# Peptides against a protein of PDB entry 5HOI: the designs that were tried, part 52

Target 1, 351 residues: chain A of PDB entry 5HOI
Amino acid sequence: FRYMPFSPAGTPFGFTDRRYLTMNEVGYVSTVKNSEQYSITVSFFDVGRFREYHFEDLFGYDLCFLNEKGTLFGQSKTGQIQYRPHDSIHSNWTKIIPLQAGERITSVAATPVRVIVGTSLGYFRSFNQFGVPFAVEKTSPIVALTAQNYRVFSVHYSQFHGLSYSLSELGTSSKRYYKRECPLPMSLPNINSDMKKDANLDYYNFNPMGIKSLFFSSYGDPCIFGSDNTLLLLSKWRSPEESKWLPILDSNMEIWKMSGGKETTDIHVWPLALAYDTLNCILVKGKHIWPEFPLPLPSEMEIRMPVFVKSKLLEENKAILNKKNEIGADTEAEEGEEDKEIQIPVSMAAE

## One batch from the design tools (peptide; made by RFdiffusion4, then SolubleMPNN)

Design b1_p11_6_s2 (from b1_p11_6, 5 letters changed)
Fold by OpenDDE base, seed 2:
Structure b1_p11_6_s2 (fold): chain B 351 residues (1-351), chain A 11 residues (1-11)
Amino acid sequence: as target 1 above (351 residues)
Amino acid sequence: RRKKLAELINS
């Protein structure tokens, strides 16, 4: 087994000189090999909100995380990280992460308030958005990271225990765990079945865990999309005893249904983000399971959230709105018709 | 929304 640099929805080079370092709902970061250097382009889906920019990469960044405020880059072998705000008013910063012999940065994440670096030896390094370090923690080997605001979803791998996950909050004074190295019920890539196709071998060599992406939903729930093309959502993570992974979308099954029950072996879902009840994704047609160039426009795939999760998310949002309204006195409560009964689709009540 | 996948399936 080899620890590989992971970035959310990153693609391999394959037989090309170009790949996506990362992509999500904000945009996509591409890199092109130019002799001994790389040209990196940071592109956005909302071209009205953000301007595309590019730069020359002399370091060969193989890790990337894109957020609404900037892009974090990392070099897995050298330990170099760079944060580039999208706004030119804010300065770029670079830092070297000290690595032990054979240690690699395996994943990086950035929010507007935190930078996180995870390593193959399980060093979890936290920084503020300016690269000021908070802490170094030793965990099980980190294979993937994502973050939203102060929350971090980390995936760990042990040769003895397989995949685990942590969910933590990086406050100003301390790290709080909601979940700490709990078993992650995600299927690993099946080497024997999938590797009969050369394209699957290339992807496995790039990403041996088969984690296509991980992200937080728009509601702040950890999501992971594995090689089985199932979207898992961590429900009830605030209640340690009630927390469970929900298979909220089998994307192969949805493609099959939408194809009218035809076996479509050439259509693939590439996950970007979960926004409310829709998976934002790239629909890939072709031999490769990952998007090539040019990037197709994102598509939305409706998820079958278990009704109990959707209702509680709406209750949590109502409770947040009501708490905001209790603090803000006299502004007219437009009683918007938020009492739309979540009609359980009749098809889910009959199974 | 469904049109894009149907277009991809039928193309």
Scores: peptide ipSAE 0.036, ipTM 0.794, DockQ to the pose 0.371
Fold by OpenDDE base, seed 4:
Structure b1_p11_6_s2 (fold): chain B 351 residues (1-351), chain A 11 residues (1-11)
Amino acid sequence: as target 1 above (351 residues)
Amino acid sequence: RRKKLAELINS
């Protein structure tokens, strides 16, 4: 087994000179090989909010994480990381992460307030957005990271125990665990069945865990999309005993239904983000399970959230709105936002 | 939603 650099929804080069380093709801980062160097482009879906930019990469960044404030780059072998704000207000910064012999950066994540680096030896390194270090923790080997605000979702791999996950919050003084190295019930890629197609072998060599992406939902729930094309959501993670993974979307089944029950072997879902009740994704047509160039426009697939999860998510949104209003102490008590009962579509009562 | 996948299936 080899630890490979992972970035959310990153694509392999395949037979091309170009790939996506990462993509999510904010945008997509591409890299093109130009002889001994790379040209990186940071592109956005909201062209009104952000300006596309590019730069020459002399380091060969193979790790990337895009957020609304900037892009984090990493080089898995050298330990170099670079943060590039999208705005010109904040300066770019570069840092070298000290790596042991044979250690690699396996994943990086960045929020507007945190930078996280995970390694093949299980070093979990946390920084602020300016690259000031908070801590170094030793965990099980990290294979994937994502982060939202102060929260980090980490995926770990052990040869003995398979996949595990952690959910943590990176405060100013301490790390809190909501979940610590708990079993992750995600299927690993099946080498024997899937490797009959050269394209699947190329993808497996790029991403041996088959994690196409991981992200936090708009409600702050950890989500993961594996090689089985199932979207898993971690529900009730604040209650450790009640916490469970929910298969909220089988994308193969949804494609099958939408094709009218035809076996469509050439249509693939490439996950970007979960916004409310919709998976933002790229629908890929072709031999490769990943998007090529140019990037197709994002699509939305509706998920079937369980009613009890949907209700808690609504309560949490109301609580977030109320907290925003309490900070804005101006007195206009507009009474009238009636509880729009999200009418549960009657169709969930089927057998 | 259905349209875009139908377009991809029929293309």
Scores: peptide ipSAE 0.036, ipTM 0.793, DockQ to the pose 0.382
Fold by OpenDDE base, seed 3:
Structure b1_p11_6_s2 (fold): chain B 351 residues (1-351), chain A 11 residues (1-11)
Amino acid sequence: as target 1 above (351 residues)
Amino acid sequence: RRKKLAELINS
C-alpha cells in the first residue's frame, strides 16, 4: 500500500497528458502537462454564475478541492498549498505546509470559511479561508477529506484496522467531534478480481483506496462512493449511538435498470454530489471508469433509501390486499394471514 | 419525496 494524493472525483492521467484534479456540483478542475510545467483550468457547470479561468502551474499540483468561492490546490510532496478565489475581490494566497521526511499531503479540503490539510502521518491542519492557522491535530493517517461550511468528513487508514472515518465541526475556538475514527464499512478494491483489466490497474495505482469521491449531501450528511460503486450516506450522525451508514444507491444496479436489464460493462457512474434525492454524476461510456475529455454533461440518478422501498412495498401490499378483499368478499376470512413477514424481494433488499 | 428522504436521513 502507498499513500496517494486524493482529490474528490479526481482522474488519473492514464496514457494522456491531461486529467481532472477534482470535480463536483460546482465544476471541474483540469490539468495538462506542458513540458516541465502544468496548465490548470478551473471550469464551472453554471457558466452564468462563474467565469472559467486558467493559470500556469510550476509546482505540479496533484491535490485540488473546488467550492463555490474558490479552489484549493496542493502539492503532496513539497507541502505547497494555494487558494485561488473565483472572484477578483479576494487575493490568492500560498503557503508551505511543513512535512516530515516521507510525509505527504494526502488530501485537502476547502469551504468558504475553512481550509483543511490532511497528511499520511495523520497531521490534521486547519486554517481559515485566508490561510490563518487554527490548529494542528495528530490523528490516524488521513487518506481523504471533504468539508462543508464548518464540518469536515475525514477518512483514515490503518494497516491494522483498515478504514475509519471522523466527522468534526471546526468552530472558532474548538473542534467538536460527532464521530472520531469510527469504523468505515466500505470495501477496499479487490486487486485479484478487478485487476484483470489494465484500466482498473491504472486506476488502482492512482487511487489504492478506491474512493471515487466523498462529499456532504445538500442536507449536510457525509457521503462516500467507493470502488463497489455504492453510495453510502451517514444517517443520524448527530446521535452517535444511532448513526449508521445507509447504502442509498447501488449505481451498478441503477445502470442495469437504465439499460433495460442489459449487462453493460462499458457504462460507469462517476459521482459528483448528492442534491436532495438525486446523485449528480457523470455517466461515463467506455473502457475507463473515469471521465475523459471533453467532460460529458452531468446526469441525475434518483437515490432509493431502503426504508422507502419498505414503505412502497407496504403500500403495494396494502393495495394488493384491498384488491383481494374486494374480489374475495364471499370466502371465509381465515384470521391467520396478518403475521406473514413481507418477503422483501432480494432485488429490493439491495436497494 | 424530498421531505420523506430528509425525515428518513434525520429519523
Scores: peptide ipSAE 0.010, ipTM 0.576, DockQ to the pose 0.039; fails the geometry check
Fold by OpenDDE base, seed 5:
Structure b1_p11_6_s2 (fold): chain B 351 residues (1-351), chain A 11 residues (1-11)
Amino acid sequence: as target 1 above (351 residues)
Amino acid sequence: RRKKLAELINS
């Protein structure tokens, strides 16, 4: 096994001189090989909120993380990282992460308040948005990172235990764990079945874990999208005993249903983000499972919350409503027992 | 919006 640099929804070069370093709901970062140099472009989906920018990369950045305030770059072998704010008000900064012999930066993440660096030896390095270090922690080898606000979702790999995950909060004074190196029930790429197509081998060599992306939902739940094209969401992570991974979307099953039950082997879902009840994604048609150039416009795929989660969300919303009504019920309004039958909206099967 | 995937499948 070889540790490869991972970035959320990053694509390989394949047979081209260009690739996406990362993409999410904010935008996409591309790099082009120009002789001994690279040209990096940071592009946005909301062109009214952000201006596209580019720069020459002399270091060959192979790690990237995009957020609403800036872009973090990393070089997996040299340990160089660079943060570039999208605005011209804040300065760019560069730092070298000290690496041991054979150590690689495997993933980087950035929020408006934190920068995180994970390595193949399990060094977890935290910084503020200005590159001021907080701490260095030794964990199991890190293969992927994402972050939202102060929270970090990390994926770890052990040759003996397979995939694990951690969920932590990087406060000002200390790191809190909600989950620490718990088993991650994600399927790894099957080399024997899937590698019959050269395109799958190229992608496996780029990303041996098959993690297409990981992100936090709009509600702040950790999400991961593996090689099996299933979106997993970590539910109830605040309650250690109740926490579970939910398969909230099988994208192969959704493609199959939408094809009228035909096997479609040339359509692929490339995950960007989970917003409310929709997976924001790129629909890829072609030989490669990843988007090529130019990038297609994002699409929305509706997630199916397991009926049990919808019922618990309804119960929790009823309990929140009842608690609001108990706090409001010190006013003498009459007990009209209107048994308002909650008419389940008939989901119109749009043809 | 579901039309985009159906259009991609039927194209």
Scores: peptide ipSAE 0.036, ipTM 0.796, DockQ to the pose 0.399

Design b1_p11_6_s3 (from b1_p11_6, 3 letters changed)
Fold by OpenDDE base, seed 2:
Structure b1_p11_6_s3 (fold): chain B 351 residues (1-351), chain A 11 residues (1-11)
Amino acid sequence: as target 1 above (351 residues)
Amino acid sequence: KREELAKLINS
């Protein structure tokens, strides 16, 4: 196993000279190899709000996090990080993170108020938006980070314990944990089944955890999208005893439904963000499970909370049964109606 | 939404 640099929805180079360093609801960051240097472009979906910009990268940034105020870059081996505000009024800053022998920056995250650096040795480093350090904490090895405002969702990996997660808030004076290194019920990539396709091997070598992305929802709930193409949402995280992961979308099943029940092996969901009740994503057609160039327009996929559909259908069926029983018509109810497949009402078929 | 996916599926 090797700790690889992780960025949300980042893509491998594959056989190309270009890749996406990161993408989310704000935009996408691409890098192109130009001999010994890279050209980085920061592009936005809202072209009216933001202007695309580019710069020469002499360091080979392999970590990136995009937010509404700026872009954080990192170099996993050297420990260099750079924050670039989108607004030219604010200065760029660069810092070197001290790394031990063999340590790598594995993930970076940035909000308008915090910068977070996670490492392969489990060093969690926090900064303000100007690169002023707050604290260094030792955790289990960090494999992924995302952040929203003051909140940080971190994914950890131990050879002994597998995947865990933490949810923390980085206040002014202290770090508060809502969850601290709790088990993460995400399936790892299945090496034996998936490795039969060369395209899956390239992606596995780039991202051995299979975490396509992680983000906070618009409601501030931690979300993770794994190699199984299931979107997990951490529900009720404010209540330690009630907190649970909800499989809110099986994207393979949604593609299957949308295709009219055809096996579509060439369509893939690439997650960007969860906005309200919709997964913002790129629909990828082709051999690679990741978007190529040019980037397709984002699509919206409705989340279907499996719990809500079953409970509503059960309540509606109970209400129909109770109405039939109040109408005391002497019609012999034939016993055979127990096995009626719960017909999903046609009106819940997304147009 | 379904039409865009149908276009993508059928393209």
Scores: peptide ipSAE 0.021, ipTM 0.682, DockQ to the pose 0.422
Fold by OpenDDE base, seed 3:
Structure b1_p11_6_s3 (fold): chain B 351 residues (1-351), chain A 11 residues (1-11)
Amino acid sequence: as target 1 above (351 residues)
Amino acid sequence: KREELAKLINS
């Protein structure tokens, strides 16, 4: 296992000189490698609200977080961070995070009021939007961060305990925990099953946790989207004893429904944000599970509790077919293609 | 189901 720099919905370079550093509901940040330097572009979905901008990156920023007020950049190895407001009124600022030997910045997050830096040694560093430090806390190793307003959702990794999460509020005087290093019921990428395709191995080497993204919903609930393509939402987090992870969307099931019950192996959901009851996402078509260039337009996918298991529907349909064959109905077994359109139950189509 | 999901999320 290796700690890799994580950014929400960030993509690998693959075989190209370009990648997305991060993307969400606000926009997308791309970087292009030009010899020894990088060119970074900050693009927005609402072109009427925000102006696209670019700059030359001499540091090789490999961490990014985009919000409505600015972009935070980080360099995982050097500890350099830069905050760039989208407006010209506020100045850019740069800092160096002190790192121990072998320590890496693993994730960064920024809100209009807070900047957060997490490391492979579990240093949690908090700043205001001007880079004034509040505190340094020692936690379990941080692998991912997101933040909304004063709230921080952090994912931690231990070799002994696997994935855990924290939910905290960064007030002016103190950090409050709603959840502190609680078990995260998310599956890690299965190297043996999923790595049969070179593209999946490239993604695993880029993101060994398989966390495609994490964000807060529009209601302020922590969300995480793993390698299993299931959107998990943390419900009742204000009541520590009642708090639970809800699998609010199986995106593989939704793609299967949208495809009319065909096995589509070339369509992938790339998560951006959860707005109300819809997952804002990029529908990726192709060999890679991540968006390439140019970025497709965002799509909305309605959240649904996974009531139906595709495997059970397949088994039930096979059992119905086998019973028809036993009854001696001249169903000409057309040796028709393995991609037989599975009739989606009317209850799944009417939603 | 949206109402049941909203009840589950808010429950």
Scores: peptide ipSAE 0.011, ipTM 0.507, DockQ to the pose 0.036; fails the geometry check
Fold by OpenDDE base, seed 5:
Structure b1_p11_6_s3 (fold): chain B 351 residues (1-351), chain A 11 residues (1-11)
Amino acid sequence: as target 1 above (351 residues)
Amino acid sequence: KREELAKLINS
C-alpha cells in the first residue's frame, strides 16, 4: 500500500497531459503539464458569481480543495501549501508544512474559516483562513479530509484496523470530537475483480482507497462515495450512541434503472456534492470511470434507500419470463442476445 | 418516498 495524495473528486492524468485536481458543487480545478511546469485553471459552474482564473504552477501541486471563498493547493512531497482567494481583495498566502522523512501530505481541506492538512503519519494540522496555525494533533494516518464551516470529516487508514473516520469541530480555543477514529464501513477496491480493465488499474494506482469523493451535505452530514459507487451518509452524528452510516444511493442501481434495466458498463457516476435530496454528479460515458475534457454538465440523481437488490429483481423477472414460456408452447427459441428490457416495477420508476 | 428518507436521515 502507498499513501497517495487525495483530493475530492480528483482525476488521474491517465494517458493525457491534463487532469482535474478537484471538483465539487462550486466548480472544478484542472492542471495541465507544460514541460517542467504546470498550468492550473480554477473554473466555476456559476459563471455569474465567479470569474475563472489561471496561474503557472512551478511546484507541481497534487492536492486541491475548492470552496466558495478560495482554493487551497498542496504539494504532497515538499509540504508546500497555497491558499488563493477567488476575490482579489484578499491576498494569496503560501506556507511550508514541516514533513518528516517519508511523510506525505495525503489530504487538504479549506473552509472560509479553517484550513486543514492531514498526513501519512497522522499529523492533523489546523489553521485559520489566513494560514495562522491553531494546533498539531497526532492521529492515525489520514487518507482523506473534507470540511464545512468549523467541522472536519477525516478518514484514517491503519494496516491492522482498515478504515476509520473522525468528525470534529475546530472552535477558536479547542477541538471537539463528535466521532474519534470510529470504524468506517466502506468497501475497499477489489483488486482481483475490478483490475481486469486497465482503466481501473490506473485509477487504483492514483487512488488506492477508491474514495471518489467525500463532502458534507447541505444539512451538514458527512458523506462518502467509494469504489462500490454507493453514497454513504452519517446520520445522527450528534448522538454518539445513535450515529449510523446510511447507504442513501446505489448509483449502479440508479444507472441500471435509468437505462431501462439494461446492463450499461460505459456509464459512470462521478460525485460532486449532496444537496437536499439530490446527488450532484457528472455522468461519465466511456472507458474511464472519471470525467475527461471537456467536463460534461453536472446531473442530479435523487437519493433513495437501496431497498431493492438487482440480483433479486433479475431472478424475479427470469421467473416471470419462465412462467410465460411454460404457457406459450410453439414459438421458436431464437437464442438472440435480446436486450431484454427488464420491467422496472412501477413503484421503482422515477416519480 | 422523499419524506420517508428525510425521516430516516433525521431520525
Scores: peptide ipSAE 0.011, ipTM 0.508, DockQ to the pose 0.036; fails the geometry check
Fold by OpenDDE base, seed 4:
Structure b1_p11_6_s3 (fold): chain B 351 residues (1-351), chain A 11 residues (1-11)
Amino acid sequence: as target 1 above (351 residues)
Amino acid sequence: KREELAKLINS
């Protein structure tokens, strides 16, 4: 296993000279290789609220977190971080995070009030928005971070325990845990099945955890979107005994329904944020599961509890077809090609 | 949603 730098909804270079460092509801950060340096562009969806800006990156930032007030950059190997406010009123600042031999920054997060750095050795470093340190804590190895206001959602990986998560609040004087290194019920990418396609191997090499993104909902609930394309939401996290992960969207099922029950292998959901009851996402068409350039416009996908099992609908439709054939209706029993258009029940099609 | 995906599928 190799710890890779993670940024929310970040994309690999693939065979290109450009990638997205991160994207969310605020915007998207791209980087382009330019000889020995990189050109970074910070773009926004609300062009009326924010002005796009670019700069030359001499450090090769491979970590990024975008918020409404600024962009945090990090270099996983050198430990350099840079915060760039979107507004010119506040100065940029740079800091070097001390790293041990072989340690990497694996994730960074920034809110208007906090900066968080997580490492492959499980160092959790907290700062204010000006880069003033609060604390250093030793946790299990951090593989992903997101933050909203004072809250931090961290994903950890152990070779012995798999994925875990923490939910914490970074007050002025202390860190409070709501959840501390609890099991995360997310499936890891299956190397053997998915890696038959070069594009999946490239993505796995970029992101071996398969975490496409993680964010807080508009209600402040931790959300994670894994390689299974299921959006998980942590409900009732204020009550440790009642806290549970809810599969609030199966995006593969939603794509299947919207296609009229056709297998679509070239349409992918790329998560940005959860606003109320809608997943803000990029719909990606093509071989790559991630958006290319130019970035498509964001789409809204309504969250739904996955109550319907595709296999049951397939069996029911086969049973209906078999009954029609028994009644002597000249519906040729076309053999079960996986690509057959399945009639979605009106109740599911009206939603 | 369905129309947007239909546009994407048929593009």
Scores: peptide ipSAE 0.015, ipTM 0.695, DockQ to the pose 0.538

